Peptides against a protein of PDB entry 3OAK. Designs and how they scored, part 39

Target 1, 145 residues: chain A of PDB entry 3OAK
Amino acid sequence: DDLEQYLDEKILRLKDEMNIAAQLDIDTLNKRIETGDTSLIAMQKVKLLPKVVSVLSKANLADTILDNNLLQSVRIWLEPLPDGSLPSFEIQKSLFAALNDLPVKTEHLKESGLGRVVIFYTKSKRVEAQLARLAEKLIAEWTRP

## One batch from the design tools (peptide; made by RFdiffusion4, then SolubleMPNN)

Design b1_p14_3_s3 (from b1_p14_3, 6 letters changed)
Fold by OpenDDE base, seed 2:
Structure b1_p14_3_s3 (fold): chain B 145 residues (1-145), chain A 14 residues (1-14)
Amino acid sequence: as target 1 above (145 residues)
Amino acid sequence: MESYELMTEWLKEA
């Protein structure tokens, strides 16, 4: 199926881009810690965020997103950074909102590790209350009987 | 999987 192949390639390319962006930001922050140069700002994920949100919001891509484990890259974007800080407020908010509209199942949560990370956001005192509530909403939806 | 079992499993992995 040509369409299926096209969509798979689209998602896999985005997955790669997301992983690269995450690594570049990690490298930037590690260098900031090592040098003390506060002018070093991690911006790669933020720059790519609009594209990520756009893809996650398209209903016709849902199956492809889940089948190719794009949620693994979403999980990576949500993980704490080298300095112990969390991703920007904007990244958290946008991803939680986008995840709310995906038909995520337990198997997807397991293979991506996303469930574990989102639970962290419900419990961490470093997370803004507004975002903790969004995380709680996701967990409630995913754990429904 | 029941909600309790799922949450317990996830918490163990965290």
Scores: peptide ipSAE 0.027, ipTM 0.628, DockQ to the pose 0.471
Fold by OpenDDE base, seed 3:
Structure b1_p14_3_s3 (fold): chain B 145 residues (1-145), chain A 14 residues (1-14)
Amino acid sequence: as target 1 above (145 residues)
Amino acid sequence: MESYELMTEWLKEA
């Protein structure tokens, strides 16, 4: 119906915005590495983060989020950057928190690759302890019988 | 899926 179509379009627009933000940050950091210009800072994901969190927190959007594989864009945002660093503490914290309230199923984890990435966060020594615990909580919930 | 099977599937993801 009209509402369903509206919500799909809303999520697809956000998905596109997220993917663009991720690529722009990657481009910025690649340029930083190539040129040595340390003034180049990747900020696009951080700028968009409040909007992402707002959408992920809306219960009425859960089905639309999952059906349109928005979690793939969430996975992309969590992947290591060209310089080997991880996304900002704030991005990790906000996304892990938001994921806790979504009715994520196995099929969504497979479609997005999110499960594998979150497992990485439970094992990496580069991840802050409190965030590793949040990642472990997610894995525990997703693998719960 | 069981936890082990689920994790195994996740590790297979591209």
Scores: peptide ipSAE 0.031, ipTM 0.646, DockQ to the pose 0.333
Fold by OpenDDE base, seed 1:
Structure b1_p14_3_s3 (fold): chain B 145 residues (1-145), chain A 14 residues (1-14)
Amino acid sequence: as target 1 above (145 residues)
Amino acid sequence: MESYELMTEWLKEA
């Protein structure tokens, strides 16, 4: 129906914005590595984060979020950057918190690749202990018998 | 795949 279509378009637009933000940050950091210009700072994801969190927190959008594989873009945002660094503490914390409230199912983990990335966060020594615990909580929830 | 099987696959990929 009309409402469903509207919500689909809303989520798909956000998905595009997230993907663009991620790519712009990657491009910035690649250029930083190539040129040695340390004034180049990747800020696009951080700037968009409040909008992402706002959308992920809305219960009435859960089905639309999951059906349109927005979690693929969430996964992209959590991946390591070209310089080997991880996304900001705030991005990790906010996304893990938001994911905790979504009714994520096995099929969503498969189509998004999110499960693999969150497992990484439970194993990596570069991750803050607080965030590793949040990742572990998600994995425990998703792997319940 | 079952949840346990997914976790096993994720661990292989990580």
Scores: peptide ipSAE 0.028, ipTM 0.635, DockQ to the pose 0.581
Fold by OpenDDE base, seed 5:
Structure b1_p14_3_s3 (fold): chain B 145 residues (1-145), chain A 14 residues (1-14)
Amino acid sequence: as target 1 above (145 residues)
Amino acid sequence: MESYELMTEWLKEA
């Protein structure tokens, strides 16, 4: 129906925006490494974060979010950057918090790859303890019998 | 798992 189509388009547009933001930040950091220009700062994900959090927090969008594999873009945002660094503390915290309220199922974890990335956050010594605990909570919820 | 390389290899198995 019209509403379902509208919501699908909304989520798919956000998915594209997230992927573009991630790639632009990667490009910025690669150029920073290549040129040594320390004025180059990756800011695209941070700028888009409020919109991402807003969408992820809407109960009426949960099914659309999961059906359109928006979690793949969430996974991309959580992956280490070319220089080996992790996304900002705020990005990690906001995404983990938002994920906690979504009815994520095994099929969504498989098609997005999100499960393995979150497990990485439970094991990495570079992750803040607070965020590692949030990741652990997600894994516990997703693996409940 | 700690490094980017290890993470990417692990994700390939997902």
Scores: peptide ipSAE 0.038, ipTM 0.687, DockQ to the pose 0.089

Design b1_p14_3_s4 (from b1_p14_3, 6 letters changed)
Fold by OpenDDE base, seed 4:
Structure b1_p14_3_s4 (fold): chain B 145 residues (1-145), chain A 14 residues (1-14)
Amino acid sequence: as target 1 above (145 residues)
Amino acid sequence: SESYKYMKELLEEF
């Protein structure tokens, strides 16, 4: 129906925006590596984060979020950057918190690759303790018998 | 659960 179509289009637009933001940040950091210009800062994901959080927090969008594989874009946002660094503390914190309230199923984990990335955050020595705990909560939820 | 099985398989990769 009209509402379902509207919601699908809304999520797909956000998914595209997220993917573009991620690529722009990658491009910025690659240029930083190539030129040595340390004034180049990747800010596109951080700028879009409030909108992402707002959408992920809407209970009425949960099915649309999962059905359109928005979690793939969430996974992309969590991946290490070209310089080996991790996304900002705020990005990690906000995304882990939002994921905790979504009814994520096996098919969503597989099609997004999110499970493997979250496991990485529980293993990495570079991840802040507070954020590792949030990642561990997700693993615990997804590994319930 | 299926999620449990899948995640356990992933965990074994580490």
Scores: peptide ipSAE 0.375, ipTM 0.888, DockQ to the pose 0.851
Fold by OpenDDE base, seed 2:
Structure b1_p14_3_s4 (fold): chain B 145 residues (1-145), chain A 14 residues (1-14)
Amino acid sequence: as target 1 above (145 residues)
Amino acid sequence: SESYKYMKELLEEF
């Protein structure tokens, strides 16, 4: 119906914005590495984060979020950056928290690749202990008998 | 659950 279409378009727009933000940050960091200009700071994801968290927290958007594979963009935001570093502490914390309230199913994990990335956060020694624990909570939820 | 099975398979890759 009209509402469903409106919500789909809203989520798809956000998905596009997230992907663009991720790419811009990658470009910034690559340029930082190339030029040595330490004043270059990747801020696009951080700037968009409040909007992402707001959307992910809306129960009435859960189906639309999952059906449109917004989790793929969440996965992209969680991936290691070109210099090998991880996304900001705030991005990790906010996304892990938001994911806990979504009714994520097997098909969503497969479509998004989110499972592999979250597992990475439980295995990597580069991850802060606090954030690793949040990732572990997600794994526990997705591995319930 | 199906998620359990899938995630266990993924875990074995690490």
Scores: peptide ipSAE 0.364, ipTM 0.884, DockQ to the pose 0.838
Fold by OpenDDE base, seed 3:
Structure b1_p14_3_s4 (fold): chain B 145 residues (1-145), chain A 14 residues (1-14)
Amino acid sequence: as target 1 above (145 residues)
Amino acid sequence: SESYKYMKELLEEF
């Protein structure tokens, strides 16, 4: 199917872009730590966030998103940074909101590692209360009998 | 559900 192939390619390109953005931000912060140059700011994920949110919000892309393990890249974006900080408030908020509408199944949680990371956000004392609540909503959904 | 079981296992690891 031409449409299915088009959608797969679209998601795979985004997945690659997300992974690159994450690595660039890691590189920036590692350099910041190494050099002490406080003018170095990690902004690649933030710049790409609108595109990520747009894709995650489209119901017709849900199967393609899940089948291509885009959730692995979402998990990567949620991981702590080299300086120990968490991703920006906006990234956390947007991703947690978007994840709530996806029909995430066990296989997707396992292949992405997303479950562990979201649990972390419900337990960490560094996470803003409203974001912890969003993470808790996801856990509740994934643990619904 | 399978996700329920998996997530419960993960939660027990913490």
Scores: peptide ipSAE 0.364, ipTM 0.885, DockQ to the pose 0.807
Fold by OpenDDE base, seed 1:
Structure b1_p14_3_s4 (fold): chain B 145 residues (1-145), chain A 14 residues (1-14)
Amino acid sequence: as target 1 above (145 residues)
Amino acid sequence: SESYKYMKELLEEF
């Protein structure tokens, strides 16, 4: 199926872009810590966020997203940064909202590590209340009998 | 469900 192959390649490209953005932000913040240069700002994920949200919101891409483990890159984006800070409010809010509409199954949680990270967001005292509630909604969905 | 079982295992780690 040519369309299926095209969609796979599209998602894999986005996955790569997301991973690169995450690494660039990590590198920026590590350099900031090492040099003390406070002008260094990590912005790569934020710049790519609109594209990520657009893709995650498309129902016709759900299977492709899940089959290609794009959720691993989503998990990476949600991990704490080198300075101990969390990703931006907008990143958290947008990703939690998008995840709510995906038919996530056990195999996807395992291969992405997403479950553990979302649990972190329900336990952390540093997370904004609004975002903690969104994370809790995901946990509730994934723990439904 | 399987997801329920897996998530419960993860929750026990915290």
Scores: peptide ipSAE 0.349, ipTM 0.879, DockQ to the pose 0.797

Design b1_p14_4_s1 (from b1_p14_4, 5 letters changed)
Fold by OpenDDE base, seed 5:
Structure b1_p14_4_s1 (fold): chain B 145 residues (1-145), chain A 14 residues (1-14)
Amino acid sequence: as target 1 above (145 residues)
Amino acid sequence: DQEFREELRRLYEE
């Protein structure tokens, strides 16, 4: 119906925006590496984060979020950057918090690749302890029989 | 999907 179509379009637009933000940050960091210009700062994801958090926190959007594979874009945002660094602590914290409240099923993990990335966060020495614990909690929940 | 959950478990335990 009209509402369903509107919600789908809203989520798909956000998905595109997230993917663009990720790519722009990658481009910025690659240019920083190539030129040595330390004034280049990747901020596109950070700028978009409030909108992402707002959408992910809305219970009435959960099905639309999952059905349109927005979790693929969440996975992309969590991946290591070209310089080997991780996304900002705030991005990690916000996304893990949002994931904790979503009814994520195995089919969503499969189509997004999110499970593998979250496992990375359980093992990385660069991740804050509080976020590693949250990642472990998610993995435990997602692997329950 | 039990097979997939077991796969994730194995990856986690590596």
Scores: peptide ipSAE 0.434, ipTM 0.904, DockQ to the pose 0.923
Fold by OpenDDE base, seed 1:
Structure b1_p14_4_s1 (fold): chain B 145 residues (1-145), chain A 14 residues (1-14)
Amino acid sequence: as target 1 above (145 residues)
Amino acid sequence: DQEFREELRRLYEE
């Protein structure tokens, strides 16, 4: 119906915006590495984060989020950056909190690749302990029989 | 689905 179509379009637009933000930050950091210009700061994901959090927190959008593979963009946002660093603490915290409340199923993990990235967060020594615990909680939930 | 969950479990335990 009209509402379903509207919601699909909303999520797909956000997905596109997230992917663009991620790429712009990657480009910025690659340029920083190549030029040595330390004034180059990647801020596109941080700027978009409030909108992402707002959408992910809405229960009525859960099915639309999962059906349109928005989790692929979430996975992209969580991946290590070109300089070897991780996304900002705020991004990590917000996304893991949101993931904890979504009814993620095996099929969504397959099409997004999210499982492998979250496993990384359970093992990395660079991840804050509180976020590592959240990652472990998710993996436990997703791997139970 | 079960096979995929087992795959993730193996990755986690490595």
Scores: peptide ipSAE 0.433, ipTM 0.902, DockQ to the pose 0.975
Fold by OpenDDE base, seed 4:
Structure b1_p14_4_s1 (fold): chain B 145 residues (1-145), chain A 14 residues (1-14)
Amino acid sequence: as target 1 above (145 residues)
Amino acid sequence: DQEFREELRRLYEE
């Protein structure tokens, strides 16, 4: 199917872009730690966020998103940064909202590692209460009998 | 995968 192949390639390109953005932000913050230059700000994920949200919100892309393990890149975006901080509030909020509308199965959680990271957000005292509640909702849905 | 769901539940409850 030509359309299916096109969509696969589109999602894989986005996955690559997300991974690059995450690594660039990590590199920026590591350099900030090494040099003490507080003018260095990690903004690559924030710049790409609108595109990520646009793709994740499209119902017709759900199967392609899940089949290509885009959730691994979502997991990477949610991980703590080198300075111990978390990704921006907007990144957290947008990703949790998108995850809530995806038909995520246990197989997708296993291959992405997303489950463990979301559990972290349910327990961390550094996470805003409203986002902790969203994380709890996801865990409840993913662990229901 | 019931085993994996139980694993996540255990992690959540810790």
Scores: peptide ipSAE 0.423, ipTM 0.900, DockQ to the pose 0.914
Fold by OpenDDE base, seed 3:
Structure b1_p14_4_s1 (fold): chain B 145 residues (1-145), chain A 14 residues (1-14)
Amino acid sequence: as target 1 above (145 residues)
Amino acid sequence: DQEFREELRRLYEE
């Protein structure tokens, strides 16, 4: 119906915006490495984060989020950057919190690749303890018999 | 999907 179509379009637009933001940040950091220009700072994901959080927090969008594989874009945002660093603490915290409230199923994990990335966060020594614990909680929930 | 959940568990435990 009209509402479902409207919601699908909104989520797909956000998914596109997220992917663009991720790529722009990658491009910025690659250029920083190539040129040595330390004034180049990757800010696109951070700028878009409030919108992402707003959408992910809406219960009425959960099915639309999952059906359109927005979690693939979430996975992309959590991946290590070209300089070897992780996304900002705020991005990690916000996304893990949002994931905790979503009814994520195995089919969504399979199509997004999110599970493997979250496992990375349970093992990385560069991740804050509070976020590592949250990552572990997610893995525990997703691997329940 | 039990097989997939077991796969994730194995990855986590490695």
Scores: peptide ipSAE 0.438, ipTM 0.905, DockQ to the pose 0.921

Design b1_p14_4_s3 (from b1_p14_4, 6 letters changed)
Fold by OpenDDE base, seed 4:
Structure b1_p14_4_s3 (fold): chain B 145 residues (1-145), chain A 14 residues (1-14)
Amino acid sequence: as target 1 above (145 residues)
Amino acid sequence: DQEFIEELRKLYEE
């Protein structure tokens, strides 16, 4: 199917862009730690966030998103950074909101590693209370009998 | 799959 192939390629391109943005931010912060240059700011994920949110919000892309393991890139974006910090509040909030509307199944959690990272957000004392509650809601839905 | 879900549940409850 031509449309299916087009959508697959679109999502895979976004996945690649997300992975690149994450790595660039990691590189920036590693360099900041190494050099002490506090002017180095990691902003690649923040710059790409509007595009990510736009794609994740499209109901007609849900199957394509899940089938191509875009959630692995979402997981990567949520992981702690080299300086010990977490991604920006806005990234956390936007991604948790988007995840809440996706029909995530067990197989998607297994292939992405997303479940373990979201559990981290339910337990971390560095996470805002409202986001911890969203994380808890997701875990409850994903682990219900 | 059920075993995996149980694993996540246990991690959450720790």
Scores: peptide ipSAE 0.373, ipTM 0.885, DockQ to the pose 0.909
Fold by OpenDDE base, seed 1:
Structure b1_p14_4_s3 (fold): chain B 145 residues (1-145), chain A 14 residues (1-14)
Amino acid sequence: as target 1 above (145 residues)
Amino acid sequence: DQEFIEELRKLYEE
């Protein structure tokens, strides 16, 4: 119906914005590595984070979020950056918190690749203990029989 | 689906 179409469009726009932000940050950091210009700072994801959190926190958007594979963009945001670093602590914390409240199913994990990335966070020595625990909680919930 | 979940479990336990 009209409402569903509106919500789909809203989520798809956000998905595109997230993907663009991620790519811009990747491009910035790649250029930083290539040129040595330390003035180049990747901030596109951080700038968009409040909007992402706002959308992910809406219970009425859960089905639309999952149906449109927004979790793929969430996965992209969580992946290591070209310089080997991880996204900011705030990004990690916000996304893991949001994921905890979503009714994620096996099919969503398959189409997004999110499961493997979150497993990475349970094992990485660079991840804060607090966030590692959140990642472990998610994996435990998603892998229940 | 069960095979996929088992794959994730194995990855997690490694």
Scores: peptide ipSAE 0.376, ipTM 0.885, DockQ to the pose 0.937
Fold by OpenDDE base, seed 3:
Structure b1_p14_4_s3 (fold): chain B 145 residues (1-145), chain A 14 residues (1-14)
Amino acid sequence: as target 1 above (145 residues)
Amino acid sequence: DQEFIEELRKLYEE
């Protein structure tokens, strides 16, 4: 199927871009720590965020997103940074909102590691209350008996 | 897979 192949390639390209953005931000912050140059700001994920949100919001891409383990890249984006800080508020908010509309199943949680990271957000005192509640909602849905 | 879900549930409740 030509359409399915096209969609797979689209999602895999985005997945690669997301992973690159995450690594570039890590590199920037590591350099900031090493040099003490406080003018170094990690912005690669923020720059790519609109594209990520656009893709995650499309219902016709849901199966492709899940089948290609894009959630692994979402998990990577949510992980703490080298300086111990969390991703920007906007990244957290946008990703949690997008996750809420995806038909995430157990197998997707298993292969992505997303569940454990989201649990972290339910417990961290550094997370805004609004986002902690969104994380709790996701965990409740994913662990529903 | 139920075992995995139970693991996540336990982690959440701790």
Scores: peptide ipSAE 0.378, ipTM 0.887, DockQ to the pose 0.905
Fold by OpenDDE base, seed 5:
Structure b1_p14_4_s3 (fold): chain B 145 residues (1-145), chain A 14 residues (1-14)
Amino acid sequence: as target 1 above (145 residues)
Amino acid sequence: DQEFIEELRKLYEE
């Protein structure tokens, strides 16, 4: 119906925006490395984060989020950056919090690749303890018998 | 699906 179509388009647009933001940040950081210009700062994801959080927090969008594989873009945002660093603490915290409230199923993990990335966060020594614990909680829930 | 979950579990436990 009209509402369903509207919601699908909304989520797909956000998905595209997230992917673009991620790529732009990658490009910025690569240019920073190549030129040595330390004034170059990757901020596209940070700028878009409030919108992402707003969407992910809405219960009425859960099915649309999952059906359109928005979690793939969430996974992309969580991946290490070209310089080996991780996304900002705020991005990590916000996304993990949002994931905790989504009814993520095995099929969503498979099609998004999110499971492997979250496992990375349980093992990385660069991750804040509180976020590592949250990642562990997610993995425990997703892999329970 | 169970096989996939088992793979994730193994990866987590490594």
Scores: peptide ipSAE 0.388, ipTM 0.890, DockQ to the pose 0.890

Design b1_p14_4_s4 (from b1_p14_4, 6 letters changed)
Fold by OpenDDE base, seed 4:
Order: structure tokens, then C-alpha cells, then sequence
Structure b1_p14_4_s4 (fold): chain B 145 residues (1-145), chain A 14 residues (1-14)
């Protein structure tokens, strides 16, 4: 199927872009720690966020997103940064909203490692209450008997 | 995969 192949390639390209953005932000913050230069700001994920949200919001891409393990890149974007801080509130809010609308199965959680990271957000006192509650909702749905 | 779901539940409850 030509369309299916096109969509696979599109999602895989986005996955690469997300991984690159995450690594660039990590590199920026590591350099900030090493040099003490507080003018260094990690903005690559924020710059790419609108494109990520656009893709994740399309219902017709759900199967392609899940089949290509894009959730691994979502997990990476949610992980704590080198300085111990969390990604911006907007990144958290956008990704959790997108996850809420995806038909995520246990197989996707296993191959992405997303479950452990979302559990972290249910327990962290640094997370906004509204997002902690949404994380709890997701864990409840994913672990229902 | 019930075993995996159980694992996540246990982790969540810690």
C-alpha cells in the first residue's frame, strides 16, 4: 500500500527529528553545567513541538504512530534533563493530552518504556497537579485488569 | 500481557 508506506516514512522521519531535538537539548544543558553559561537555553524540543502535536492529533495516524514505536521518542521527551529539571509545562501538557487519545496497548508500553516514565509523573512533587492527575488516569487505563 | 500490567501496577503502588 503506497499510502501506508508514505505514512510509515513520515512517522519515522518525525521520530528521528524528535530524537535529535532531545539530544541537542541534552547537549546544551550539559554544556551549560560544564561552563556555567546561563545564556545557554535548550529550545529544540519546544521548536519542534507544534509539528509533533499536529501529527499526534491525527486519528488516521494512530496505527502508524504505534507500529513505529513513536512512543519511545515521546518517552525520551518526557525524561528529566541533565540538570534534574523536567521538560517545559507545555511539552508535558501536549504529550499527555495526545497520549490520552491514543489506543495504547501493553505491547507499546513495553517496547517504548513509556509506562515507567508516566509513573514518575504521578509521584513527582515538581509536576503540576493537573498533569499528575492526567498521568494517574493513563496509568489506571493501561493497567486495568 | 497480564504479567506486564501487574508489574506496572506494582511499580505504581510503591
Amino acid sequence: as target 1 above (145 residues)
Amino acid sequence: DEEFRRELRELYEQ
Scores: peptide ipSAE 0.488, ipTM 0.917, DockQ to the pose 0.896
Fold by OpenDDE base, seed 5:
Structure b1_p14_4_s4 (fold): chain B 145 residues (1-145), chain A 14 residues (1-14)
Amino acid sequence: as target 1 above (145 residues)
Amino acid sequence: DEEFRRELRELYEQ
């Protein structure tokens, strides 16, 4: 129906925006590496984060979020950057908090690749303890028999 | 999908 179509389009637009933000940050960091210009700072994801959090927190959008594989874009945002660094603590914290409240199922993990990335956060020495614990909680829930 | 969940568990535990 009209509402369903509107919600799908809204989520798909956000998905595109997230992917673009991720790529722009990658491009910025690659240029920083190539030129040595330390004034280049990747901030596109940070700028978009409030909108992402707002959408992910809305219970009435959960099905639309999951059905349109927005979790793939969440996975992309959590991946290590070209310089080997992780996304900002705020991005990590916000996304993990949002994931904790979503009814994520096996099929969503398979189509997004999110499970592998979250496992990375359980093992990385660069991740804050509080977020590592949350990542472990998610993996435990997602892998229950 | 128990097979997939098992694969994730194995990846987590290694």
Scores: peptide ipSAE 0.506, ipTM 0.922, DockQ to the pose 0.903
Fold by OpenDDE base, seed 3:
Structure b1_p14_4_s4 (fold): chain B 145 residues (1-145), chain A 14 residues (1-14)
Amino acid sequence: as target 1 above (145 residues)
Amino acid sequence: DEEFRRELRELYEQ
């Protein structure tokens, strides 16, 4: 119906925006490495984060989020950057919190690749303890027999 | 999909 179509379009637009933001940040950091210009700072994901959090927090959007594989974009946002760093603490914290409230199923993990990335966060020495614990909680829930 | 969940568990435990 009209509402479902409207919601699908909104989520797909956000997904596109997220992917663009991720790529722009990658481009910025690659250029920083190539030129040595330390004034180049990747800010696109951070700028878009409030909108992402707002959408992910809405219970009425959960099915639309999952059906349109927005979790693939979440996975992309959590991946290590060209300079070897992780996304900002705020991005990590916000996304893990949002994931904790989503009814993520095995099929969504398979199509997004999110499980492998979250496992990375359980093992990385660069991840804050509080986020590592949350990552472990998610893995435990997603792998429950 | 139990097979997939098992794969994730094994990856986590490595």
Scores: peptide ipSAE 0.501, ipTM 0.921, DockQ to the pose 0.923
Fold by OpenDDE base, seed 1:
Structure b1_p14_4_s4 (fold): chain B 145 residues (1-145), chain A 14 residues (1-14)
Amino acid sequence: as target 1 above (145 residues)
Amino acid sequence: DEEFRRELRELYEQ
């Protein structure tokens, strides 16, 4: 119906915006590495984060989020950056909190690749303990028989 | 689906 179509379009637009933000930050950091210009700061994901959190927190959008593979963009946002760093603590915290409340199923993990990235967060010594524990909780939930 | 979950568990346990 009209509402379903509206919600699909909303999520697909956000997905596109997230992907663009991620790429812009990657480009910025690659340029920083190549030029040595330490004034180059990647801020596009941080700027978009409030909108992402707002959408991910709405229960009525859960099915639309999952059906349109928004989790692929979430996965992209969680991946290590060109300089080897992880996304900001705020991004990590917000996304893991949101993931904890979504009814993620195996099919969504397959099409998004999210499982592998979250496993990385359970193992990395650079991840804050509180987020590593949350990542472990998610993996346990997603891999139970 | 069970096979995929097993694969993720194996990856996690490495």
Scores: peptide ipSAE 0.496, ipTM 0.918, DockQ to the pose 0.954

